Peptides against a protein of PDB entry 4N78. Designs and how they scored, part 23

Target 1, 186 residues: chain A of PDB entry 4N78
Amino acid sequence: HFQVICRLLGYQGIAVVMEELLKVVKSLLQGTILQYVKTLMEVMPKICRLPRHEYGSPGILEFFHHQLKDIVEYAELKTVCFQNLREVGNAILFCLLIEQSLSLEEVCDLLHAAPFQNILPRVHVKEGERLDAKMKRLESKYAPLHLVPLIERLGTPQQIAIAREGDLLTKERLCCGLSMFEVILT
Target 2, 155 residues: chain B of PDB entry 4N78
Amino acid sequence: MAELQMLLEEEIPGGRRALFDSYTNLERVADYCENNYIQSADKQRALEETKAYTTQSLASVAYLINTLANNVLQMLDIQASQLRRMESSINHISQTVDIHKEKVARREIGILTTNKNTSRTHKIIAPANLERPVRYIRKPIDYTILDDIGHGVKW

## One batch from the design tools (peptide; aimed at target 1 L169 E172, target 2 R106)

Design b2_p14_3 (made by RFdiffusion4)
Pose (drawn by RFdiffusion4):
Structure b2_p14_3 (pose): chain A 186 residues (1-186), chain B 155 residues (1-155), chain P 14 residues (1-14)
Amino acid sequence: as target 1 above (186 residues)
Amino acid sequence: as target 2 above (155 residues)
Amino acid sequence: LTDTIKELIEKALS
């Protein structure tokens, strides 16, 4: 699903959805969640020690049940507090997962562009062979496929300018050195 | 474009009117052969001149049509080339617009991004100078090696 | 997906 969502939205669609999800998270954190955090913070026990081991685990469980009774009995703890938090969590997970799908989508695009952009994989080296001497030979084999230099050789200035812009857009992808989840959290 | 204007404004309309002139001139020439036969004292001579005019009328109508047909074809060939160049220009405009729309979309997502500081190194990196193997040499106990440390006491 | 995320995706595709 995320793979399809990435393809149909594109960069502009994904960006606006992320910007809108930030507005939703902001609306919830500074809104209903904040209201209920302030309310439950007063219902909280002002102080609450952690009992020594001596008291034993059964007595510690009884002590925490008594100290946190008002939190355990709070009627809207699930239907509101947990619900709102789940929405914020899902919004964060969407941003993370959608970026991962976008990364997979960009890497595949780059793999297909590599033959037209003079990008060769490492070649096997037998005895008496140097990669330096061989990679350059392989580059000659795929020389007719190098798109930008061919158009600069036979193309019109208009075709050349359009080729240079397109080549730039094809080789520059977010997965080459950029990320978003960090900015989302910040 | 100059050859097209010449075809559309003069040569086609002109060659076309020359055809209409043939329409009117030939009906005159048909009457003249009839009259020249009637006035003719020599019926055989007047027939041979009618035949001459018939053959000449045929050669003329075929020439006028051929000339006009070549002009119409040249016009269509030129117009076909115009559409060919125009499509090429439209396609470039389209590619340019597509490049722009993509730049705008990338700029929009670029706000939500930062550098991912990732690097690549080796599993093991040996030091530039490996530790020299130090030979063992016996030396006596010396109770003076600390005399210069702090407030020593020499003996 | 949550309903909010579905609505935002539909809006973005419109």

Design b2_p14_3_s1 (made by RFdiffusion4, then SolubleMPNN; from b2_p14_3, 6 letters changed)
Fold by OpenDDE base, seed 4:
Structure b2_p14_3_s1 (fold): chain B 186 residues (1-186), chain C 155 residues (1-155), chain A 14 residues (1-14)
Amino acid sequence: as target 1 above (186 residues)
Amino acid sequence: as target 2 above (155 residues)
Amino acid sequence: MSPIIEELIQKALS
């Protein structure tokens, strides 16, 4: 599904969706969640010391339950704050999955374009074969497919310019060094 | 453009008219030849004259057809060339627009990106012993692993 | 003369 979404939206559509999601997340974090966190901080026990281990696990649990009773019984925390946190979490996951899907699509595009851009994969050399010979053979095989040199030779100046720009755009992908998800986490 | 216009407006219509006129004239020549043959005391001479007129008529028609055909072919060649130029222009514009749109899209999404912290993950030094590529046994992607990720409707 | 005209003339003479 995310792959299809990435294909349908493209860079522009993804950007718009991500921006809107960021706005939503920001509004949730700075609005309702912040308010609830502030309220929780106010009702949080100022001094919560670890009970002695002698009380055992049940006693310790009861102690914390008693200390946090007001927080646990805060109905709006469960219904509103946790829901908002879920929404934020879902948004983050959505962004992550979109980025991953986009990266996969970009990698596929790069791989498909590679023969046309003189980008050769690492050739597995069997024992006894020279890597250089295989690489040379591969280069010779794909040399006629090099798009920019071909158009530079046969095309008009306008076509050459377009080909160069297209080549650059094809080579420069987000997956090569950019992350959207890191921006979302900041 | 002037040549194409001349072909479309003058040469080809003129050639068609000439052929039509030729048809009418040929009918008159045929009538003349028939009457001449019937009225002539020397049938052999009349026949030879008819042959001469027939040859001349055929040559004339052939010339007219050839001229018209060449003009039509020339017209088509010019039109084909114009279409090719137009196609090239349209393609150029389309590609320019696409590149522009892509650049805009890249800028927009770029604002939402930061450089990947290449954690210097230790160069996975390829173990000297190339573990035999474990034959990728296509284990069917168990999509159930994703069932726990998100509120999938369990049917 | 176009080859076609020549052929037509020959056919008419034939």
Scores: peptide ipSAE 0.014, ipTM 0.702, DockQ to the pose 0.005
OpenDDE base, seeds 1, 2, 3, 5: peptide ipSAE 0.017, 0.010, 0.008, 0.008; ipTM 0.696, 0.698, 0.698, 0.697; seed 1 fails the geometry check

Design b2_p14_3_s2 (made by RFdiffusion4, then SolubleMPNN; from b2_p14_3, 6 letters changed)
Fold by OpenDDE base, seed 3:
Structure b2_p14_3_s2 (fold): chain B 186 residues (1-186), chain C 155 residues (1-155), chain A 14 residues (1-14)
Amino acid sequence: as target 1 above (186 residues)
Amino acid sequence: as target 2 above (155 residues)
Amino acid sequence: LSPIIEELIKKALE
C-alpha cells in the first residue's frame, strides 16, 4: 500500500502529505497532549522514590502502579490523551513507512538506470582472471547503451539538454544521502 | 504546404475525375469494337483492331491509376511528415514540462530532508543510590480540573 | 511509372 501511495503521489504529493501530517502532530502535541501533561504533572506525587531492589521487578511495578493508580484510572486520560498519542504514533509510523517505500523505489530506479549511465557493478573475478580486463569487456559491452553520449552524437541540441537534465535527475535521489524521518523526529 | 494543397485540391480530384471519364469512354470503345466486329466482313482485321484498342485502353487506365496512386502516396507522405514534426514538438514540450515539475517537486520534498546521521543510542544510566521507599500517603485527586480539557465527549 | 506500366504504355503506342 505504501509503495502504491509513493508512486501515486510522487515527490510533490509526498511532501504535501508530510507537511500536513507535521501540522497535525504539532497541533496535537501543543494542544490537547500538552494540556493533559501539564494537568498530570500537577497531580503527580511530589515525592516518588525508587523502591528497593529487594521488591523485585513485579513488586516495583506494583508500587508504581499503586502510586499512579488514580492517574491511570482517570477515564479521560485513556480515552482522549492516549488516543491522541496513538494518532501521533500512527503519523510517525506513516512517515517512516513512506520514507522506506520511497527509498526502495529510488533504489530500483537507480539500479534500472545504471546500465544506461555507465554505472557498472563490480564483477566477481574468478581465479586467473584480471579484474581490469573483465571490467573493460563489460564496459565495451554496455557502451552502446550509454544514453547521454548516444544522444549527444545523434540528437538535436534540445534533445541533448533534456537528456542531460534527465540523467541528472535520475542520479540525484534522496536515498543517496538524505532522510526525511530524522526531520520528522526533531 | 503549397504542394500538399495542390495535391488535395487539384491533382487527386483531377485524377479521380479523369478515371471516371475514362470509364465512360472505355464503354464507348467497347461498344464500337463489338459493333465493328459484327458488321465487318474481315473478322481478322476487326479482331486486330479490337486488340489494339484493348491494349491502349489498358495502358491508359494503368497510367491513370498509377498517377493517382502516386499522388495519394505523396500526399500521405507529406501528411505523415507533418504529423511527425508535430509529435516531436509536443514531445519536447511535454518532456520540458515534466522535468520542470520534477525539479519543483524535488525542491519541495528537499525542504523536509536532512543528511543521514548515525543515530546515537542514549545509554540509560542507573541511579547510583537506591533510596529507601518512603510511605506514600494517598490523597484523593480531583479530576474535575480536567473536565474543561479535551474534546468534551460526555459519555 | 512501374516497369510493367511503362511496357504497357509502350505497347499501346506501337
Scores: peptide ipSAE 0.016, ipTM 0.654, DockQ to the pose 0.005
OpenDDE base, seeds 1, 2, 4, 5: peptide ipSAE 0.018, 0.013, 0.016, 0.016; ipTM 0.640, 0.659, 0.654, 0.660; seed 1 fails the geometry check

Design b2_p14_3_s3 (made by RFdiffusion4, then SolubleMPNN; from b2_p14_3, 6 letters changed)
Fold by OpenDDE base, seed 5:
Structure b2_p14_3_s3 (fold): chain B 186 residues (1-186), chain C 155 residues (1-155), chain A 14 residues (1-14)
Amino acid sequence: as target 1 above (186 residues)
Amino acid sequence: as target 2 above (155 residues)
Amino acid sequence: MSSIIQELIQKALS
């Protein structure tokens, strides 16, 4: 689903969605969640000592339940505050999954373009073969596929300009050094 | 451009008019031949004359059609060439616009990005004592252990 | 087609 969303929206659509999600998250955090947190801080027990281990797990649980009874019974905490926290969590997960999906699409595009851009993978060298000789053979084999040099030789000035710009746009991808998710977390 | 204009405005219309005039003339020739045949005492001679006129008329019409057809073909070739040039121009504009849109989109999404902090992978401090590489003996995964698990097709 | 017509014209004129 996220891959399809990435393909449909493209960079522009993803940017718009991410910006709107950030606005929503900001609104939730600075609005409802902040208000509930402030209220909870006011009603929080001033002194909550660890009970003695001799009371066992049930006794310790009962102790904390009693101390936090007013908070636990606060119905709006469960229905509103926790729901808003879920929404924030979902937004974060959405951003993460979108970035991952976009990165996969970008990597695929880079791999598909690589033979046309003189980007050859390092080939596995068997024992007795010279890496340099094998790479040179591969370079010579794929040389006719180099798009920009081909268009520079055969194309019009306008076509050459478009090819160079297209080549640059193909090489420069977010996955090469940029992260959206890190921005969302800050 | 001058050649196309000449074809469209002069040569092709002229050829069409010539064909129309030829049609009218052929009707007159036909009437003449018919009357000549009826009135002539020598029917054989009249017939031979009619054959000659028919052959000449067919040749003339064929020539006019051929000339007109060639002019129309030439016109179409010129127009096809013009259309190809226009198509090329439109494609270049379209590609330029697409590249521009892509650049704008990338700038927009770029605002929402930061440099990936390559967390320095903790240098795997090679343990000082290089434990002798335990020769990884690939134990073949015995998949028969899974034969009794699930409702799969028992072979 | 033009060549065929030309050939026919030549035949008719011969």
Scores: peptide ipSAE 0.006, ipTM 0.718, DockQ to the pose 0.005
OpenDDE base, seeds 1, 2, 3, 4: peptide ipSAE 0.006, 0.005, 0.006, 0.000; ipTM 0.716, 0.717, 0.708, 0.720

Design b2_p14_3_s4 (made by RFdiffusion4, then SolubleMPNN; from b2_p14_3, 4 letters changed)
Fold by OpenDDE base, seed 1:
Structure b2_p14_3_s4 (fold): chain B 186 residues (1-186), chain C 155 residues (1-155), chain A 14 residues (1-14)
Amino acid sequence: as target 1 above (186 residues)
Amino acid sequence: as target 2 above (155 residues)
Amino acid sequence: LSEIIKKLIEKALS
């Protein structure tokens, strides 16, 4: 589903969606969630010490549950604050999944373009064969597919310019070193 | 452009007119040949003359048709070439626009990106001395302070 | 012959 969404939206659509999601998340974090957190901090037990490890995980959990019982039992916290947190979580997950899907799409594009851009995979070398010789052979095999040099030789100046720009756009992808998700987390 | 215009406005219409005129002329020739054959005392000579006129007429019509056909074909070739050039121009513009749109889109998404950084995992340091839980004296919490927050149901 | 010529003309003009 996310792959299809990425294909449908493209970079422009994804950017718009991400921007809007960021606004929503910011609004939730700085608004309702912040208010709840501030309020909860005010009513939080002044002394909440870490229990001894000898109580084990269940005992520790029960201890904190007891200390926070009144807060946890507040229905509005569960219905409003937790819902907002869920929305934030969903937004974050959405962004993550979109970025992952986009990265996969970009990788596929790069792989498809590679033979036309003189990007060759590393070939498996059998015993007794030289890697360099195989790579040269492979290079020679795919040399006619090098699009930019081909167009530079046969094309008009305008076509050459477009080909170069297209080649650059094809090579420069977000997956090569950029992350949207990291920006969302900051 | 001048050649195409000449073909469209002069050569092809002229050829069509010539064919039409040839039809009328050939009908006259046919009538002449028929009458000449009937009136001539030398039927063999009349027949040979008729054959000559027939051959000439066929040759002339064939020439006119061939000329017209060639002109039409030439016209179509020129038009096809023009269409190809137009297509090339449109494609060039389209590609330029697409590249521009892509650049804009990439800039827009680019501002939402940062370099991929590997986060270093920090060790959680547990406190050395775990204090015994102090018996918690439960104080009533006033939840009314939360009433102005969110869209929850007020009891 | 006239008919032949006429037929040939018709064929050529068709």
Scores: peptide ipSAE 0.026, ipTM 0.653, DockQ to the pose 0.005
OpenDDE base, seeds 2, 3, 4, 5: peptide ipSAE 0.015, 0.020, 0.018, 0.020; ipTM 0.653, 0.652, 0.648, 0.655; seed 2 fails the geometry check

Design b2_p14_4 (made by RFdiffusion4)
Pose (drawn by RFdiffusion4):
Structure b2_p14_4 (pose): chain A 186 residues (1-186), chain B 155 residues (1-155), chain P 14 residues (1-14)
Amino acid sequence: as target 1 above (186 residues)
Amino acid sequence: as target 2 above (155 residues)
Amino acid sequence: PHLSTFEEGREERE
């Protein structure tokens, strides 16, 4: 699903959705969640020590049940507090997962562009062979496929300018050195 | 464009009217051969001149049509090439707009991004100078090696 | 690496 969502939205669609999800998270954190956090903070026990081991685990469980009774009995703890937090969590997971799908989408695109952009994989080296001397030979084999230099050789100025722009857009992808989840959290 | 204007404004309309002139002149020439036969004292001579005019009329109508047909074809060939150049220009404009819309989309998501500081190194990196193997040499105990440390006491 | 198509968007954010 995320793979399809990434393809259909594109960069502009994903960006707007992320910007809008930030507005939703802001609305919830500064809104209903904040209201209920302030309310439950008062219902909270002002102080709560961690009992020594001596008291034993059954007596510690009884102590925490007593100290946190008002939290355990709070009627809207699930239907509201947990629900709102779940929505915020899902919004964060969407941003993370959608970026991962985008990264996969970009890397595949780049793999198909590599033949037309003079990008060769490492070649096997037998005895008496140097990669330096061989990679250059392989580059000659795929020389007719190098798009930008061919258009600069036979193309019109208009075709050349359009080729340079398209070649730039094809080789520059987010997965080359950029990320978003960090900015989302920040 | 200049050849097209010449075809559309003069040579086609002109060659066309020259055809209409043939329409009117030939019906005159048909009457003249009938009149020249009637006035003619020599019926075989007047027939041979009618034949001459018939053959000449045929050669003329075929020439006028051929000339006009070549002009119409040249016009269509030129217009076909115009559409070929126009499509090429429209395609470039389209590619240019696509590049622009993409730049706009990437600018929009670029706001939500930062550098991912990732690097690549080796599993093991040996030091520039490996530790020299130090030979063992016996030396006596010396109770004076600490004399210069702090407030020593020499003996 | 420097990616020019995304640079303007980062500058706007900064």

Design b2_p14_4_s1 (made by RFdiffusion4, then SolubleMPNN; from b2_p14_4, 5 letters changed)
Fold by OpenDDE base, seed 1:
Structure b2_p14_4_s1 (fold): chain B 186 residues (1-186), chain C 155 residues (1-155), chain A 14 residues (1-14)
Amino acid sequence: as target 1 above (186 residues)
Amino acid sequence: as target 2 above (155 residues)
Amino acid sequence: PYLPLFEEGIRERE
């Protein structure tokens, strides 16, 4: 599903969605969640000393239950706050999954474009074969597929310009060194 | 462009008119030949004359048709070429727009990106000295030392 | 890898 979404939205659509999600997350964090956190901080016991071990586990639990009674009884925490946190979590996960899917798509695009862009795959040299000879063979094999040089030779100036721009757009992908998710986490 | 215009406005209409006129002329020639044959004392001569006129008329019509057909074909070829040029132009514009849109999109998404901090996997230089596994001699934690500090429930 | 098309956006953010 995320792959399809990435394909449909493209960079522009993904950017828009991500920006909107970030706004939503920010709004949730700065709004309702912050308010709940502040409220919780106000009702938190200032001094919560560990009860003496002599009370046993049940007594200690009761003690903490009593100390946190106001928090536990805060019904809005369980409903609204947790829902908002869930929404934030979902948004983050969505962003992560979108980025992952986008990265996969980009990698696939790069791999598919590689033969046309004079990008040779790393050849596994079997024992005894000269790497240089294999690379030369590969170069010769794929040389006719080099699109930009081909167009530069046969195409119109306009076609050449478009081909170069297209080549650039094909080569430059987010997966090559950029992360969106890191921005989301910050 | 001038050639296409000439074909559309002058040559083809002119050819059509000429063809129509030729039809009318053929009818006149036919009538003439018929009358001439009937009135002529020398039927062989009249027949030969009729054959000559018929051949001439047919040749003329054939020429007109051929000329018209060629002009129409030429017109169509020019139009086809124009359409191809238009298509090429549209495609070029479309591609240019798409490239531009993509660049804009990349700028936009770029705002949301940061450089991957390739955590230099510090080569955990395995300390050359295999620190001998300090046999953690689990000294049994003698918890009896703590017996004196707590108010032990005197069973 | 230098990604100028995206880096322009990054620079706008900073």
Scores: peptide ipSAE 0.344, ipTM 0.790, DockQ to the pose 0.751
OpenDDE base, seeds 2, 3, 4, 5: peptide ipSAE 0.334, 0.330, 0.338, 0.328; ipTM 0.785, 0.788, 0.788, 0.789

Design b2_p14_4_s2 (made by RFdiffusion4, then SolubleMPNN; from b2_p14_4, 7 letters changed)
Fold by OpenDDE base, seed 1:
Structure b2_p14_4_s2 (fold): chain B 186 residues (1-186), chain C 155 residues (1-155), chain A 14 residues (1-14)
Amino acid sequence: as target 1 above (186 residues)
Amino acid sequence: as target 2 above (155 residues)
Amino acid sequence: PFLPVFQEGIEKRK
């Protein structure tokens, strides 16, 4: 599902969605959640000492229930606040999943473009001497597919310019060194 | 452009008119030849003249048709070339626009990105000091030292 | 510059 979304939205669409989600998250955090947190802080007992262990687990639990009675009885906490927190969580997860899906798509694009861009796969050859021969063979095999050099030889100046720009855009992807999720976490 | 215009406005219409006129003329020539043959005392000469006129007329028509056909073909070739050029231009513009849009999109999403802190995996420099397995020499706690202090039950 | 098109966006944020 997220892969399809990424494909449909592209960079622009993803950016828009992410920006809007961030706004929503910010609004939730600074609005409702903050208000609930403030309210909870007000009703929080100022001094809550750990009861003596002699009361056992049930007694300790009862003690804390008594101390936190006002908080526990705050019905809105279970409904509105938790729902908002859930929404924030969902938004974050959504962003993460979008980024992951986008990264996968980008990697796939890079892999598909590689033969056309003179990017050769690292061939793991067991014996070192055969590596060079294999690489040369691969180079020779894919040499006709090098699009930019081909266009540079046969194309018009305008075509060459477009090809170079396209090549650059194809090579440069977010997955190469950028993270959106890290920004979301800040 | 000038050539195409000339073909469309002058050469092809002119050729069509010429062909039509030639058709009309052929009818006149045919009538003339028929009458000449009937009226001529020397039928052989009249026949030869008719053959000559017929051949000339057919040759002229053939020439006109060929010229017209070539002009039409040339017109079509020019138009095809123009269409190809237009297509190329449109494609170029489209690609340019797409690239531009992509750049804009990338800038927009870039605002929402940061460089991945490649946490230099600090090579956990294995502390060169192989912590010598402190052979926990369990010194046997000689509990015999405590034998003298306690009111040991004299087994 | 690494990923210059994206970097323009990053710089704009800063």
Scores: peptide ipSAE 0.317, ipTM 0.779, DockQ to the pose 0.668
OpenDDE base, seeds 2, 3, 4, 5: peptide ipSAE 0.309, 0.280, 0.308, 0.301; ipTM 0.775, 0.779, 0.774, 0.777

Design b2_p14_4_s3 (made by RFdiffusion4, then SolubleMPNN; from b2_p14_4, 6 letters changed)
Fold by OpenDDE base, seed 5:
Structure b2_p14_4_s3 (fold): chain B 186 residues (1-186), chain C 155 residues (1-155), chain A 14 residues (1-14)
Amino acid sequence: as target 1 above (186 residues)
Amino acid sequence: as target 2 above (155 residues)
Amino acid sequence: MYLPVFEEGIKERE
């Protein structure tokens, strides 16, 4: 699903969606969640001492339940605050999954474009074979596929410009060194 | 453009008119030949003259048809060339627009990105015991894992 | 890897 979304939206659509999600998250964090946190801080016991270990785990639990009774009984915490936190979590997960899916698409694009851009994978050399010889053979094999040099040789100036720009755009991908998710976390 | 205009406005219509006029002329020639044959005492001569006129008329019509046909073909070739040029121009514009849109989109999404902090590789404190570096056998990357991603060629 | 097209966007944010 996320792959399809990435393909459908492209960079622009993804950017728009993520911007809107960030706005929503910001609104939730600075608005409702902040208000609930402030309220929770107000109802928090000012002094909460560790009960004696002699009370055992059940007694300690009961102690904390009693101390936090007002918080636990805060109905809006369960219904509204937790829901908002879920929404934030979902938004974060959505962004993560979109970025991952986008990265996969970008890698695929890079791989598909590689033969046309004189980017050859390192070939596994069997014992006794010279790496250089194999690479030269591969280079020779794919040389006719080099798009930019081909267009530079045969194309019009406009075609050459377009080819160069296209080549640049093909090479430049987010997965090569950029992260959206890190921005979302800040 | 001037050549196409000349073909469309002058040569082809002119050729059509000439061909039409040739019909009238041929009718006159036919009438002449008929009358000449009837009136002539020398029927053989009249027949030879008729043959000559017929041959000339056929040649004339053939020439007119050929000229007209060539002009039409030339017109079509010019038009085809113009269409190809227009198509090329449209394609270039379209590609330019697409590239521009892509750049804009990338700038927009770029706003939402940051450089991946290459996690400072924690200095893997190499354990003091220099175990002989196991020769890193580069396993070929199996790209088949990506075969299910996108519309790529399944090998 | 230098990604100038994307980096232009980053600079706008900054």
Scores: peptide ipSAE 0.278, ipTM 0.817, DockQ to the pose 0.739
OpenDDE base, seeds 1, 2, 3, 4: peptide ipSAE 0.273, 0.274, 0.243, 0.258; ipTM 0.815, 0.815, 0.813, 0.812

Design b2_p14_4_s4 (made by RFdiffusion4, then SolubleMPNN; from b2_p14_4, 5 letters changed)
Fold by OpenDDE base, seed 5:
Structure b2_p14_4_s4 (fold): chain B 186 residues (1-186), chain C 155 residues (1-155), chain A 14 residues (1-14)
Amino acid sequence: as target 1 above (186 residues)
Amino acid sequence: as target 2 above (155 residues)
Amino acid sequence: MHLPLFEEGIKERE
């Protein structure tokens, strides 16, 4: 699903969706969640001492339940605050999954474009074979596929310009050094 | 452009008119040949003259048809060439627009990105014991895992 | 890798 979304939206659509999600998250965090946190802070016991270990785990739990009774009984915490937190969580997860899916698509694009851009994978050399000879053979094999040089030789100036721009757009991908998710966490 | 205009406005209409006029002329020739044959004492000569006129008339019509056909073909070739040029221009514009849109999109999404913190490679403290570097046999990366991603050619 | 097309957006944010 996320792969399809990435393909459908492209960079533009993904940017728009993520921007809107960030706005929503910001609104939730600075609005409702902040207000609930402030309210919770007000009802928090000012002094909460650790009960004696002699009370055991059940007694300690009961103690904290008593101390936090007002918080536990805060109905809006369970319904509204937790829901908002879920929404934030879902938004974060969505962004993560979109970025991952986008990265996969970008890698695929890079891999598909590689033969046309004179980017050859490192070939595994069997024992006794010279790496240089294999690489030269591969270079020779794929040389006719080099798109930009081919168009530069045979194309019109306009075609050459488009080919160069296309080559640049193909080479530059987010996965090569940029992260969206890190921005979302900030 | 001038050639196409000449073909459309002058040559082809002119050829059509000429062909139409040839019909009238052929009728006149036919009438002449008929009358000549009836009135002539030498029927053989009249027949030969008729054959000559018929041959000439057919040749003339054939020439007119051929000329008209060639002009139409030339017109079509010019139009086809014009269409190809228009198509090329449209494609160029379309591609330019698409590239521009893509650049804009990349700027927009770029706003939402940051440089990946290259995790400072923790100084791999080389263990003091120079164990002989086990020749890392690079296993070829199996790219088949990507076969299901995108419009991949199932090899 | 330098990604100028995306980095332009980063600079705009900053």
Scores: peptide ipSAE 0.392, ipTM 0.819, DockQ to the pose 0.752
OpenDDE base, seeds 1, 2, 3, 4: peptide ipSAE 0.392, 0.390, 0.384, 0.390; ipTM 0.814, 0.815, 0.814, 0.812

